# Peptides against a protein of PDB entry 3PBP, part 14

Target 1, 203 residues: chain A of PDB entry 3PBP
Amino acid sequence: LNEKDLNLILNKSLVMYESLDSTTDVIVKRNVIKQLQFVSKLHENWNSRFGKVDIQKEYRLAKVQGPFTINPFPGELYDYTATNIATILIDNGQNEIVCVSFDDGSLILLFKDLEMSMSWDVDNYVYNNSLVLIERVKLQREIKSLITLPEQLGKLYVISDNIIQQVNFMSWASTLSKCINESDLNPLAGLKFESKLEDIATI
Target 2, 203 residues: chain A of PDB entry 3PBP as posed
Amino acid sequence: LNEKDLNLILNKSLVMYESLDSTTDVIVKRNVIKQLQFVSKLHENWNSRFGKVDIQKEYRLAKVQGPFTINPFPGELYDYTATNIATILIDNGQNEIVCVSFDDGSLILLFKDLEMSMSWDVDNYVYNNSLVLIERVKLQREIKSLITLPEQLGKLYVISDNIIQQVNFMSWASTLSKSINESDLNPLAGLKFESKLEDIATI

## One batch from the design tools (peptide; made by RFdiffusion4, then SolubleMPNN)

Design b2_p24_3_s4
Fold by OpenDDE base, seed 5:
Structure b2_p24_3_s4 (fold): chain B 203 residues (1-203), chain A 24 residues (1-24)
Amino acid sequence: as target 1 above (203 residues)
Amino acid sequence: SELEKVKKQLETKKEIGKFFLERW
């Protein structure tokens, strides 16, 4: 956590707070408010000299949301089980793609289109927990693990039996990043969402 | 402002989500 990240989190929390209105569910309101309070306190207590924050015990009770929904969920994967998950940065900001592997050897690349708050108020809090399907990549291998390298944007390394493969989705993710950063969807029109697979090493 | 920028980006992400959903 650095000051830039904290500022971004604060701004996101503020935007979420500002989105609250009379039609917003009470549980959502409470969670968003608590999150903003927490982040605001973090920001207040931020010591830029040491890169440290004193966190009060009350805020340590927050939980990550789950489960997530995938939309649309590929019908072909209905009977298969998710095995691994990875998050891959696509730019120097905080834009990212979520990747999930399945026991049929499929990878799905997912976009988080909505901001999720932490669960602060109730158990099993679920709000904005949807991930949108971008691409399905069929490796037809047993996927043992997913590895990302922070210095390598838009790249995922897939470890299977005797092989390491790279999934490179920067062909479309660079455009996606640009669209987000510039708030312009026009470049998405006609874009092919096809990742490149490359064998990196035999193991 | 930085806040307005973030707001705009978040709205853009929502629209991108719709874009992807409409492709299926």
Scores: peptide ipSAE 0.650, ipTM 0.960, DockQ to the pose 0.925
Fold by OpenDDE base, seed 3:
Structure b2_p24_3_s4 (fold): chain B 203 residues (1-203), chain A 24 residues (1-24)
Amino acid sequence: as target 1 above (203 residues)
Amino acid sequence: SELEKVKKQLETKKEIGKFFLERW
């Protein structure tokens, strides 16, 4: 984490806090408040020289939220099991695509449209855990592993028994990144969300 | 402000989510 990242996390936590109202569930309120408190303290104690923060023991008990939901869930995948998950950076900021593989050889590319908080107080905390379906890529292979390279934006490497394939989605992800960063959805109109599949190596 | 920018980006992401949902 650098100072820029920390500032972004703080701002995100502030926005989440500001979104709370009288209709918000009490558990959600408590969780968002705790997150803001933690991030604020983290920011206050930020040592830019060492990139270190003293975190109190109580805050170290925070957990990742439970499972994600996928919207819409592809009907064709209803009877299949997810096998791998990966997160792919699409820019030098914090915009990412989530990829999930299934045992039928399908890949789904997913967008995180909502900010997720950590779970601070409640076991099995679930809030804003939905992912939105962008694209389904049918490889029709047994997928062993998903690999990403930090220096290669919008690229996913799929390893099967005998082949390494690259899924490249920068054709649309570059536009998506721009839309987020500039807060303008207009460039999405008419955009084709079709990833390029390429064989990289036989193994 | 930076906060306002982040807020706007987060709202944009929500709208993008709706955009994708409407495609199915």
Scores: peptide ipSAE 0.649, ipTM 0.960, DockQ to the pose 0.912
Fold by OpenDDE base, seed 4:
Structure b2_p24_3_s4 (fold): chain B 203 residues (1-203), chain A 24 residues (1-24)
Amino acid sequence: as target 1 above (203 residues)
Amino acid sequence: SELEKVKKQLETKKEIGKFFLERW
């Protein structure tokens, strides 16, 4: 976490807060407000010299929101179970793709189109928990683990029994990143969302 | 402002979500 990241988180939290209105669920309001309070406190206490913040114990109890929904959920996967999850950065601005593997050997690449708050007060907090399907990649292998490397944008390594494969989606993710960062959807028109698979190593 | 930029990006992400949904 650096100052830039913290500022981004703060701004996101502010936007979420500003989106609250009289029709917003009370639980959602509480979670968004608590998150903003936390992030604001973090920002206030940010020590740029050491790149650290003192976090009070109460705020450490926050949990990542879950569960998530996938839209659309591929019909072929109805009878299968998710096995692994990974988040892959596609740029240095914290744009990311979520990947979920299934026990049929499928990978789904998902887009977080909605901003989510942490869960602060309520177990099983659910708000803006939908992920949008971008691509399904059929590996037809038993997926043991998913690995990402921070220095390798838009790349996912899939480990199966005897092989490591790379899923590279920068062919479209670079454009997606640009669209987000520039607030322009035009480049998405005609773009193919097809990831490249490559065998990296036998294990 | 940075805040306005973030607002715009978040809105863009919502629109991108719609874009993807319409592809299926």
Scores: peptide ipSAE 0.649, ipTM 0.960, DockQ to the pose 0.915
Fold by OpenDDE base, seed 2:
Structure b2_p24_3_s4 (fold): chain B 203 residues (1-203), chain A 24 residues (1-24)
Amino acid sequence: as target 1 above (203 residues)
Amino acid sequence: SELEKVKKQLETKKEIGKFFLERW
């Protein structure tokens, strides 16, 4: 976490707060407010020299939101079970793709189109937890693990019994990143969302 | 402002979500 990242988180939290209205669920309001309060305090207490913040104990009780919904959920996967999950950065601006593997050997690449707050209440907080399907990659292998390397944008390593494969989706993710960062969807028109699969190593 | 930029980006992400949904 750096100052730039913290500022981004703060701004996101502010936008979420500003989105609250009379129709917003009370639980959502509470969580968004707590999120903003937390991030604001982090920002106030940010020590840029040491990259440290003092976090009050009460805020450490927050949990990552889950579970997520997938839209559309591929009908072919209804009878299969999710096995692994990974988050892959596609740029240096916190844009990311979520990947879920299934026991049929499929990978689904998912887009988080809605901003999610953390869960700040005792009960499981669920709001804006939808992920949108981008691509399904069929490996037809038993997937043991998903590995990501922060320095390798738009790349996912899939470990199976006998092989490590790389899924590279920068062919479309670079454009997606640009679209987000520039707030322009035009480059998405005609874009093929097809990832490249490559064998990296035999185990 | 930076805030407005972030706001636009978040809106863009929502639109991208719709874009993907419409592909199926």
Scores: peptide ipSAE 0.649, ipTM 0.960, DockQ to the pose 0.929

Design b2_p24_4_s4
Fold by OpenDDE base, seed 2:
Structure b2_p24_4_s4 (fold): chain B 203 residues (1-203), chain A 24 residues (1-24)
Amino acid sequence: as target 1 above (203 residues)
Amino acid sequence: MEKVKKQLETKKKVGEFLVERALK
C-alpha cells in the first residue's frame, strides 16, 4: 500500500459518500459513512507524522479495490486516526479476526461477517465489506506496529516504543470459531469478549 | 445446504449478534 493507493481508496470512498441520498438503504448509508471516516483517518495518518499505515499483505490487494467498513464504529475513536491493521487467524479453517490500531493507543478487534469482494463497483455498491466490532482494547501508548505469527492462533503482538505486548483473544475466539464451524450461535450467549493483555518484552 | 453456505449465513448472524450487543 502506497500513497497513491490510499488516495484512490479515499476517492472511491468519497464518491460513494457523495452518492448517498434519501433513498439510500440505511445500512449502505451507514457503511459508506463509516468507510469514508476510516479511510480519511488512514489517509490523514499517511500524510502526517506517522508516515505510513501498517497493513498486512492479505488486505492490500483487497483494499486497492474496496475498503472495509466498521459497524458499529466506536464513537470515542471518531477523533482518532487508524495507524495499523492486522489479520489474525483463529483456527485452521481460515476464520480470522481483524485488528485496527489507533493513535490514541486503542485496538479494535473486528469480525468479518460478510464475504468481501476484491472488486468494487461504485455504481453498484453492495454491503459486502463489513467489519463488526467485537472488542476495544486500550493500551494507552503509541502503537508502532502489529505483528501476527501464523502458527499462533488468536494472538496479536503489539509493538510500542519500549514494549511488546501480546493480545490473546482465544478465550472468546475459540467459541466464535466453533459457532461458525458448527453453524450454531448458542455458545455466543453470555460469552465475554475480553482479551488477555500480557507484556512480552521490553524493547 | 452446502457447508460453506451455512458458514456464510452463520457469519452474518454472528455479525448481527455482535452489532446488537455493541449497541446495548
Scores: peptide ipSAE 0.634, ipTM 0.939, DockQ to the pose 0.454
Fold by OpenDDE base, seed 5:
Structure b2_p24_4_s4 (fold): chain B 203 residues (1-203), chain A 24 residues (1-24)
Amino acid sequence: as target 1 above (203 residues)
Amino acid sequence: MEKVKKQLETKKKVGEFLVERALK
C-alpha cells in the first residue's frame, strides 16, 4: 500500500458512504461505515507520520469478502469447476478484468461493475461482489495456470500441458478503459468483445 | 471525490450494458 492507493481506497469508501440512504439495508450501512472508519484511520495514521500503522485489530475483525456473483453465468459451465483466477490490468488507472478458467477448458472474462466491500461483523456478508460476463473463450484443453504480467496490459497467458497461449483483449479493453475514465458509454456501442488468441510457445 | 463517483457510476452502467448485451 502506498499513499496513492490509500487515497483511492478512501475516496471509494467515501463514495460508498455517501451512497447510503434511508433505504439502505442496516447491515450494509454498518459494513460500509466500518470500512470507512478503518480506511480513514489508516489514512490519518499515514499522514501523521507517527509510528507504525496498527491494522491488526481492525483487520482481524474483518471477514473475508463474500463470494462473487457472476451475471450472467454461462449455463454450460454450471456443471464444471473453476480452476484458476487472474486479474489483468487494462490501464494505469487500476481498471482491471477478472478471468476465471474452468475444467472444460473455458475462460470467462469478467468486469467488476460494482465497488466491492469487505465483510466485517457479519458472517457470509455479500454486498457489491458483482462480476459481469464479457466474453467466453473456449480453449478445449486443460488449463494449468493463468499468468499475467503487470507491464503487459490486457494480456493473459494461459499455460496448458503442451502450450502457452496468449489471450489479448486490448481490442476492446482500451475502449472500455476509455469509457470508464471519461465517463462516456458511447464508445461501447457496436464494440466487439472478441479477444485474440495466439500460440506463444509449445512446451 | 467527484471524479471517483463518476467513475463508479460509469462502471455500474457499463455492467448494465454488458448484462443486456449478454442476454441478446
Scores: peptide ipSAE 0.641, ipTM 0.941, DockQ to the pose 0.930
Fold by OpenDDE base, seed 3:
Structure b2_p24_4_s4 (fold): chain B 203 residues (1-203), chain A 24 residues (1-24)
Amino acid sequence: as target 1 above (203 residues)
Amino acid sequence: MEKVKKQLETKKKVGEFLVERALK
């Protein structure tokens, strides 16, 4: 974690805190407040002698933990079970796509439209993390593993019994990244959210 | 802070756009 990353986390936590109102769930309020307090304390103590806490690992773990709400959830997948999850970076910032595989051989590509908070309560209360459906890719294979390479933006490797396939979604993810970074939604108009599937190797 | 707030609002709007797209 560098100073820039910490400042970003602090600013995000402040924005989340400011979004709280009288209609917000009490548990959610408590978690947001605790997160802000924690991040603020870290920021204040950043120059202090306390050793490099690998906050990134804990933060990543906290982000991945909890129930997810997928909107819209494909009706065809109600009878199937999620098997794997992966997060794919789409730029050098912090924009990412979430991928979930199902036992029918489907992949769903998902967008995090809301910032996730860490669960700070002992009761493991995790509010629903909002995920928005971008694309469904039907492989019709038993998916054993999902692999991402940090140096390869917008690429997901899918391992099945006999083949490794690459899903490349930079055709739309580059535009999505630009929209977020520039705070301009205009480029999304008419954008096709169609990923490229390629066979890489036979196992 | 203002830039971060703007980005968060943009992400929310992107989500809304994607949901609307999926429902057409």
Scores: peptide ipSAE 0.635, ipTM 0.940, DockQ to the pose 0.859
Fold by OpenDDE base, seed 4:
Structure b2_p24_4_s4 (fold): chain B 203 residues (1-203), chain A 24 residues (1-24)
Amino acid sequence: as target 1 above (203 residues)
Amino acid sequence: MEKVKKQLETKKKVGEFLVERALK
């Protein structure tokens, strides 16, 4: 996920928030608000690192495409702040997983199931854009940084105060990649979306 | 073009699968 994508997510979340009215379900309201808060915090962090960008285009796209969602957004994370975001390649075919860290030490691994830009390019219009929750990994650490190495597929390095840990999700990501590339969902049946956490080094 | 289209459809279905999984 890059800054542009984050801005798009933010603006979509804003659009969704602005669409709330008295008839909106309470659960939906809560979800939208919390998602917006989450994305806003990410955006804030991104702005501090990379600077502000023009969001006009992204906002227009959000208006056209409709809301962005995280499905499901873990309720336990509603009161926590997103701290880092990373994109991890899972194959050489440009399939990727989005990871977001929270200040409770959680990581969420997310799947981009709706590619807005690609949908437009191939005349496969999707109204909603979303990130879908694959897995929550609880590290229970203050996550300082998320690092990915392009040559290491399906691996995320998590830097905390005293340790570097590797999250390896190739156990399921290889299957996911295959499913996408071959347009066959059958291998997903019974697949465990459980990443391996390993201590790499102490700091 | 067709391949990309199929992949997009697959991604959508994967998403649906994952959401459904989370709801179980």
Scores: peptide ipSAE 0.632, ipTM 0.935, DockQ to the pose 0.462

Design b2_p24_5_s2
Fold by OpenDDE base, seed 1:
Structure b2_p24_5_s2 (fold): chain B 203 residues (1-203), chain A 24 residues (1-24)
Amino acid sequence: as target 1 above (203 residues)
Amino acid sequence: SELEEAIKKGFQKKIDFQKKLNKY
């Protein structure tokens, strides 16, 4: 974590805080406020020289939020179990695709449409945990692992028993990145969300 | 399609958030 990253987290937390209104659930308000307080304190205590922060014990109880919701969820996958998860960067910014594999050999490519806070002081906290389904890729293989390479944007490597396959989704992810960064959805018109699958190596 | 609509809606949410974030 560097100062830039910390600033980003702070700003995200501020945006979340600013989104709160009188209609917001009390639990959500409390959670968002606690996160902002934590991040603000973290920012205040940031020592750029040493990259260290003194964190009060009370804030160490935060947990990652879960589970996620996928919309729309492919009905065909209700009977299958998720096996692997990976996050793939699509640009040099902060845009990423989440990939989940299933035991039927399917991959789903997902987009996080909302910013998610940590869970503070509430068990089973769920808010802004939605993921948008973009594409389903059917490999019809037992997926052993998912590998990403930071230097390779929009690429996912899928390892099965006997083969390594590359899933390349830059055909649509580049447009997605552009839309987000330019605040313009027009380029999405007519865009096909179809990844390229290529065999890389036989194991 | 329902999927396309969901995608567009999701992306719009992200764009909206990014716009707010860019104010800082």
Scores: peptide ipSAE 0.310, ipTM 0.831, DockQ to the pose 0.856
Fold by OpenDDE base, seed 3:
Structure b2_p24_5_s2 (fold): chain B 203 residues (1-203), chain A 24 residues (1-24)
Amino acid sequence: as target 1 above (203 residues)
Amino acid sequence: SELEEAIKKGFQKKIDFQKKLNKY
């Protein structure tokens, strides 16, 4: 964590706070406010030389939210179990795709559309935990692991028993990145969400 | 399709957030 990252987190927390209105659930309001308070205090007490801050005990008790949900969830996967998860960068602006594998050999590519706060005061806090389904890739094999390389944007390596395959989704992720960065959805018109699958090596 | 609509809505939410973030 550096000063630039801390500023970004603070600004994100401010945006989340500013999104609160009279219709927002009280529990959500409380969590967003506490997060902003935490980040603000962190920013005020930031020691850039050591990259350390003393955190009050109350804030150290904060927890990660419950599980993510997928929207829409593929009905075919209801009877299968998730096996691996990976996060893949698609640009230098920290936009990411989340990938989850299942024991039927499926990969789902997901987009995090909403910012998420920590859970502060309420057990089992769940808000803004929905991921958007972009694509399902069917490999029809047992997936052992998912590997990403930081220098390779929009690429996922899938390891099975006897093969390493590359999933390349930059065909659509580059457009997504552009839309976000330029604040324009027009380039999404007619876009096909189809990744390229290639065999890299046989094991 | 339902999927396309969900994608568009999701991307729009991200864009809206990014626009607000860019004000800082």
Scores: peptide ipSAE 0.304, ipTM 0.828, DockQ to the pose 0.835
Fold by OpenDDE base, seed 2:
Structure b2_p24_5_s2 (fold): chain B 203 residues (1-203), chain A 24 residues (1-24)
Amino acid sequence: as target 1 above (203 residues)
Amino acid sequence: SELEEAIKKGFQKKIDFQKKLNKY
């Protein structure tokens, strides 16, 4: 965590807070408010010289939300088990693609469409946990590991028993990034969400 | 398709959030 990241988290938390209205569930309100309070305190207590913050004990009990929902979920994958997960940066603005592998050798590439808060006081808190399905890649291999390199945008390395493969989705992820940054969906017209698969090494 | 619609809706939500975020 650095100052830039902390500022971003704070701003995101503010946006979430500002989205609350009279129709918002009380539990959601409480979680979003606590999120903002936590981040605000972190920001207030930030020591830029050492890159440190003092975290109050009360906030250390926050939990990650789960499960996620995938829309649309591929019906074929209901019979299979997720094996690995990875997050891949697609730009310098912290836009990310989530990749999940399955035991059938499939990869699904997902996008977080909503900002998600932590779970604070309520067990099994689930809100804004949606993931959008972008692409399914069928490798037809047993996927052992997913590897990402921070310096390589839009690239995922898939390790199987006998091969390392690169999945490159910058063909569409660059357009996605552009759409987000420019607030314009027009570039999506006619865009094919097809990643490039390349063999890197045989092992 | 359902997929295309989901993608568009999802991206729009992200865009809307990003617009709000850019105010800071």
Scores: peptide ipSAE 0.309, ipTM 0.831, DockQ to the pose 0.832
Fold by OpenDDE base, seed 4:
Parts: sequence; structure tokens; C-alpha cells
Structure b2_p24_5_s2 (fold): chain B 203 residues (1-203), chain A 24 residues (1-24)
Amino acid sequence: as target 1 above (203 residues)
Amino acid sequence: SELEEAIKKGFQKKIDFQKKLNKY
């Protein structure tokens, strides 16, 4: 975590806070406000020289929100179990694709369309927890692990028993990034959400 | 398709958020 990252988190928290209105659920308000308070305190107490912040014990109790929902969920995967998860950066602006593998050898590539607050003092807090399905990649093999390299945008390495494969989704993710950054959906017209699969190494 | 519509809708939400974020 650096100052830039902290600023981004703060700004995101502010945007979430500003989205609150009289119709927003009280629990949601509470979580968003608490997050903003936390991040604001972090920002206030940020020591750039040491990259340190004093965090009150109460804030350490915050958890990542869950569970998540996937929409639309592929019906074919209802009977299968998720095995691995990875997050892949697609640009330098922290746009990310979430990848989940299943025991049938499928990968689903997901997009987080909504920003989420942390879960604070409410058990099973759920709000804006949906992920959008972008693509399903069928590898038809047992997936042992998912690996990402920070320097390689839009690339996922899939390790199975005897092979390492690269999933490259920059064919569409670059366009997605552009759309987000430029606030223009026009480039999505005719875009195919098809990743490239390449064998990298045999084990 | 349903999927395409969902994707577009999701991307639009992200864009809307990003627009707000860009104000800072």
C-alpha cells in the first residue's frame, strides 16, 4: 500500500458514500460510513516516510465482504465446485478481472461492476456483491492452480498436472479498459469476449 | 444475448462509477 493506493481507496470510499441516500438500507449506510471513516483516518495518519499507519483495533475486525454472486451463473456449473480464484489486472488503473476455476476444468472470467465496502460489524453483510460473467473457458482438465504475474496484464497462467497454459484475455480486456477509462461503451460494439489459450510448458 | 446485455449493463455501472471517481 502506498499513498497513491490509499488515495484511490479514499476516493472510492467517498464515491460510495456520496451514493447513499434516504432509500439506502441502514446496514449499507453503516458499512459505507465506517469504511470511509476508517480510510479517512488512515489517510490522515499516513506516514509516507515509513509507509505506516496506526490502525485502531476496532478497524482490524473488518472483513472482506462475502459471499459473492455471479450473474448470470452458467447453469452447467451448478453441479460443480469452485477450486481456485485469481484476480488479474487489465490496466494500471486497477481494473481487474476475477477468474474462478471449477472442478470440471472450466474457468469463468468475471467483472466487478459494482464497488463493495468491507464488512464491518455485521455478520454476512451483502451488498453490491454481484460479479458479471464475461466468459467461460473450458479447459477440460483438472486445474491445480491459477497464477498471475503483476507485470503481465490480462494474462492468467493455469497449472494442471502436466501442462501450464496461458489464458490471454487482452483481446477484449483492452477494450474494456478503454471503455471504462474513457467513459465510452461504443468500442464494445461487436467485441468478442474470447480469450486466447496457449500452451506454455509441459510439466 | 442475455449475457451480452448483462455485460453491457455491468460495464455501464462501472463507467458511471469511474466518472464519479474521476471528479477527485
Scores: peptide ipSAE 0.306, ipTM 0.830, DockQ to the pose 0.874

Design b2_p24_5_s4
Fold by OpenDDE base, seed 2:
Structure b2_p24_5_s4 (fold): chain B 203 residues (1-203), chain A 24 residues (1-24)
Amino acid sequence: as target 1 above (203 residues)
Amino acid sequence: SELEKAILQGFQKKIDFQKKLNKY
């Protein structure tokens, strides 16, 4: 975590706070407010020289949200079990693709369409936990692990019993990144969400 | 398709959030 990242988190938390209205659930309001309070305190106490912050223990109890919801969920996958999960950066602006593997050898590439807060004071907090299905890649292999390299944008390495394969989705992810950054959906016209699969090494 | 619709809606939500974020 650096100052730039902290500022981004703060701004995101502010946007979430500003999105609250009279129709927002009380639990959501409370949670978003707690997050903003936490991030604000972090920002105020940030020691940029050392990259350190004194975190009050009251905020140490924050938990990650779960479960996620996938829209639409592929009906075929109801009979299968998720085996691995990975998050892949697609740009330097913290846009990410979430990948989940299943025991049928499928990979699903997912996009976080909404910003999520942590769970601060409520058990089983779930809000804005949706993921959008972009692509399903059928490898027809038993997937042992998913590996990502931070320096390699839009690339996922899939390790199976006898092969390492690279899934490269920058063909569409670069356009997605552009659309987000420029606030323009026009580049999506005619875009195919098809990743490139390459064999990297045999095991 | 349902998938295409979901994708577009999701991207739009992200864009909307990003627009708000860019105000800071």
Scores: peptide ipSAE 0.310, ipTM 0.834, DockQ to the pose 0.867
Fold by OpenDDE base, seed 3:
Structure b2_p24_5_s4 (fold): chain B 203 residues (1-203), chain A 24 residues (1-24)
Amino acid sequence: as target 1 above (203 residues)
Amino acid sequence: SELEKAILQGFQKKIDFQKKLNKY
């Protein structure tokens, strides 16, 4: 964690706080406020030389939020089990695609549309935990692992028993990145969310 | 489609957040 990253986290926490209104659930308000308080204190006490800050015991008890949901969830996958997960960068601005594999050989490509806070004072806190389904890729083989390379944007390597395959989704992810950065959805009109699958090596 | 609607809504939420973030 560096100063730039800390500033970004602070600004994100401020945006989340500013999004609160009279209709927001009390539990959500409490969690967002606690997060902002934590990050603010962290920022105030940040020692850039050592990258260390004393964290109050209360804040150290914060937990990761509960499970994510996928929207819409493919009905065909209700009877199958998730096997692997990976996160793939699509630009240098920390926009990412989440990929989950299933034991039927399916890959789902997901987008995190909302910022998520930690759970600070409530057990089983769940809010803004949705992931948007973009694409389902059917490989029809047992997936052993998912590999990403930081220098290769929008590429996922899928390892099966006897083959390594590359999933390339930059055909649509580049447009998505542009839309986010330029705050304009117009380029998405007519865009096909279809990834390219290529065999890289047989093993 | 339902999928298309979900995608567009999700992307819009992200854009809206990014717009707010850019004010800082």
Scores: peptide ipSAE 0.308, ipTM 0.833, DockQ to the pose 0.839
Fold by OpenDDE base, seed 1:
Structure b2_p24_5_s4 (fold): chain B 203 residues (1-203), chain A 24 residues (1-24)
Amino acid sequence: as target 1 above (203 residues)
Amino acid sequence: SELEKAILQGFQKKIDFQKKLNKY
């Protein structure tokens, strides 16, 4: 964590706070406010020289939010179990794709459409936990692990029993990144969300 | 399709958030 990252987190928390209105659920309001308070205090106490910050005891009880929802969830996968998860950067900014593997050999590529907060004082807090399905890749293999390399944007390596395969989704992810960064969805017109699968090595 | 609709809606939400974020 550096100052730039902290500023980004603060700004995200501010945006979330600013989204609150009279119609927002009270639990959501409380949670978002607490996050903003924490991040603000964190920012205030940030020591750039040492990368240290004092955290008040009351904020140490925060938990990661879960579970996530997938929209739309492929009906065919209801009978299968998720086995692995990976996050893949698609640019040098903040945009990423989430990949989940299933025991049927499927990979789903997901996009986080909403910003999530931590859970601060409510058990089983769930808000903005949605993921958007972009693509399903059927490998028809038992997926043992998912590997990503930070220097390789939009690439996922899938390890199965006998083979390492690369899933490359930069064909559409580059356009997605552009759309987000430029605040324009027009480039998505006619875009096919089809990843390239390539065998890399046998094991 | 339902999938395409969901994708577009999701991306739009992200764009909207990013626009707000860019104000800082």
Scores: peptide ipSAE 0.312, ipTM 0.835, DockQ to the pose 0.878
Fold by OpenDDE base, seed 4:
Structure b2_p24_5_s4 (fold): chain B 203 residues (1-203), chain A 24 residues (1-24)
Amino acid sequence: as target 1 above (203 residues)
Amino acid sequence: SELEKAILQGFQKKIDFQKKLNKY
């Protein structure tokens, strides 16, 4: 974690806080407020020289929110089990795609459309936990692991029994990144959400 | 399609959030 990352987290927390209103659920309000309080304290206590922050014990109890939902969930996958998960950066601005593999050999590429806070107080905190389905890639093989390389944007490496395959979704992710950064959806017109699959090595 | 609609809606939400972030 660096200062830039901390600032981004702070700003995200502020935006989430600012989105609260009288109609917001009390649990959500509490959670978002705690998130902001924590990040604010971190920011105040940030020592750039040492990259250290003093974290109070109470905040260390925060957990990643769950469970998540996928919308729309592919009906064909209802009978299958998720096996692996990976997060792939698509730009330098922390936009990312979430990939989940299933035991049928399918990969689903998902987008986090809503920002989520950590779960601070309540077990099974659920708010803005939806992921948007973008693409399903059918590999039709047993997926053992998913690997990402930070220096390679929009690329996912899929390891199976005898082969390593690269899934490259920059064909659409670059446009998505542009749309987000420029706040313009027009470039998405006619865009095909089709990733490229390539064999890169036999093992 | 339902999928296309969901994608577009999701992207719009992200854009809206990003716009707010850009104010900082």
Scores: peptide ipSAE 0.312, ipTM 0.835, DockQ to the pose 0.877

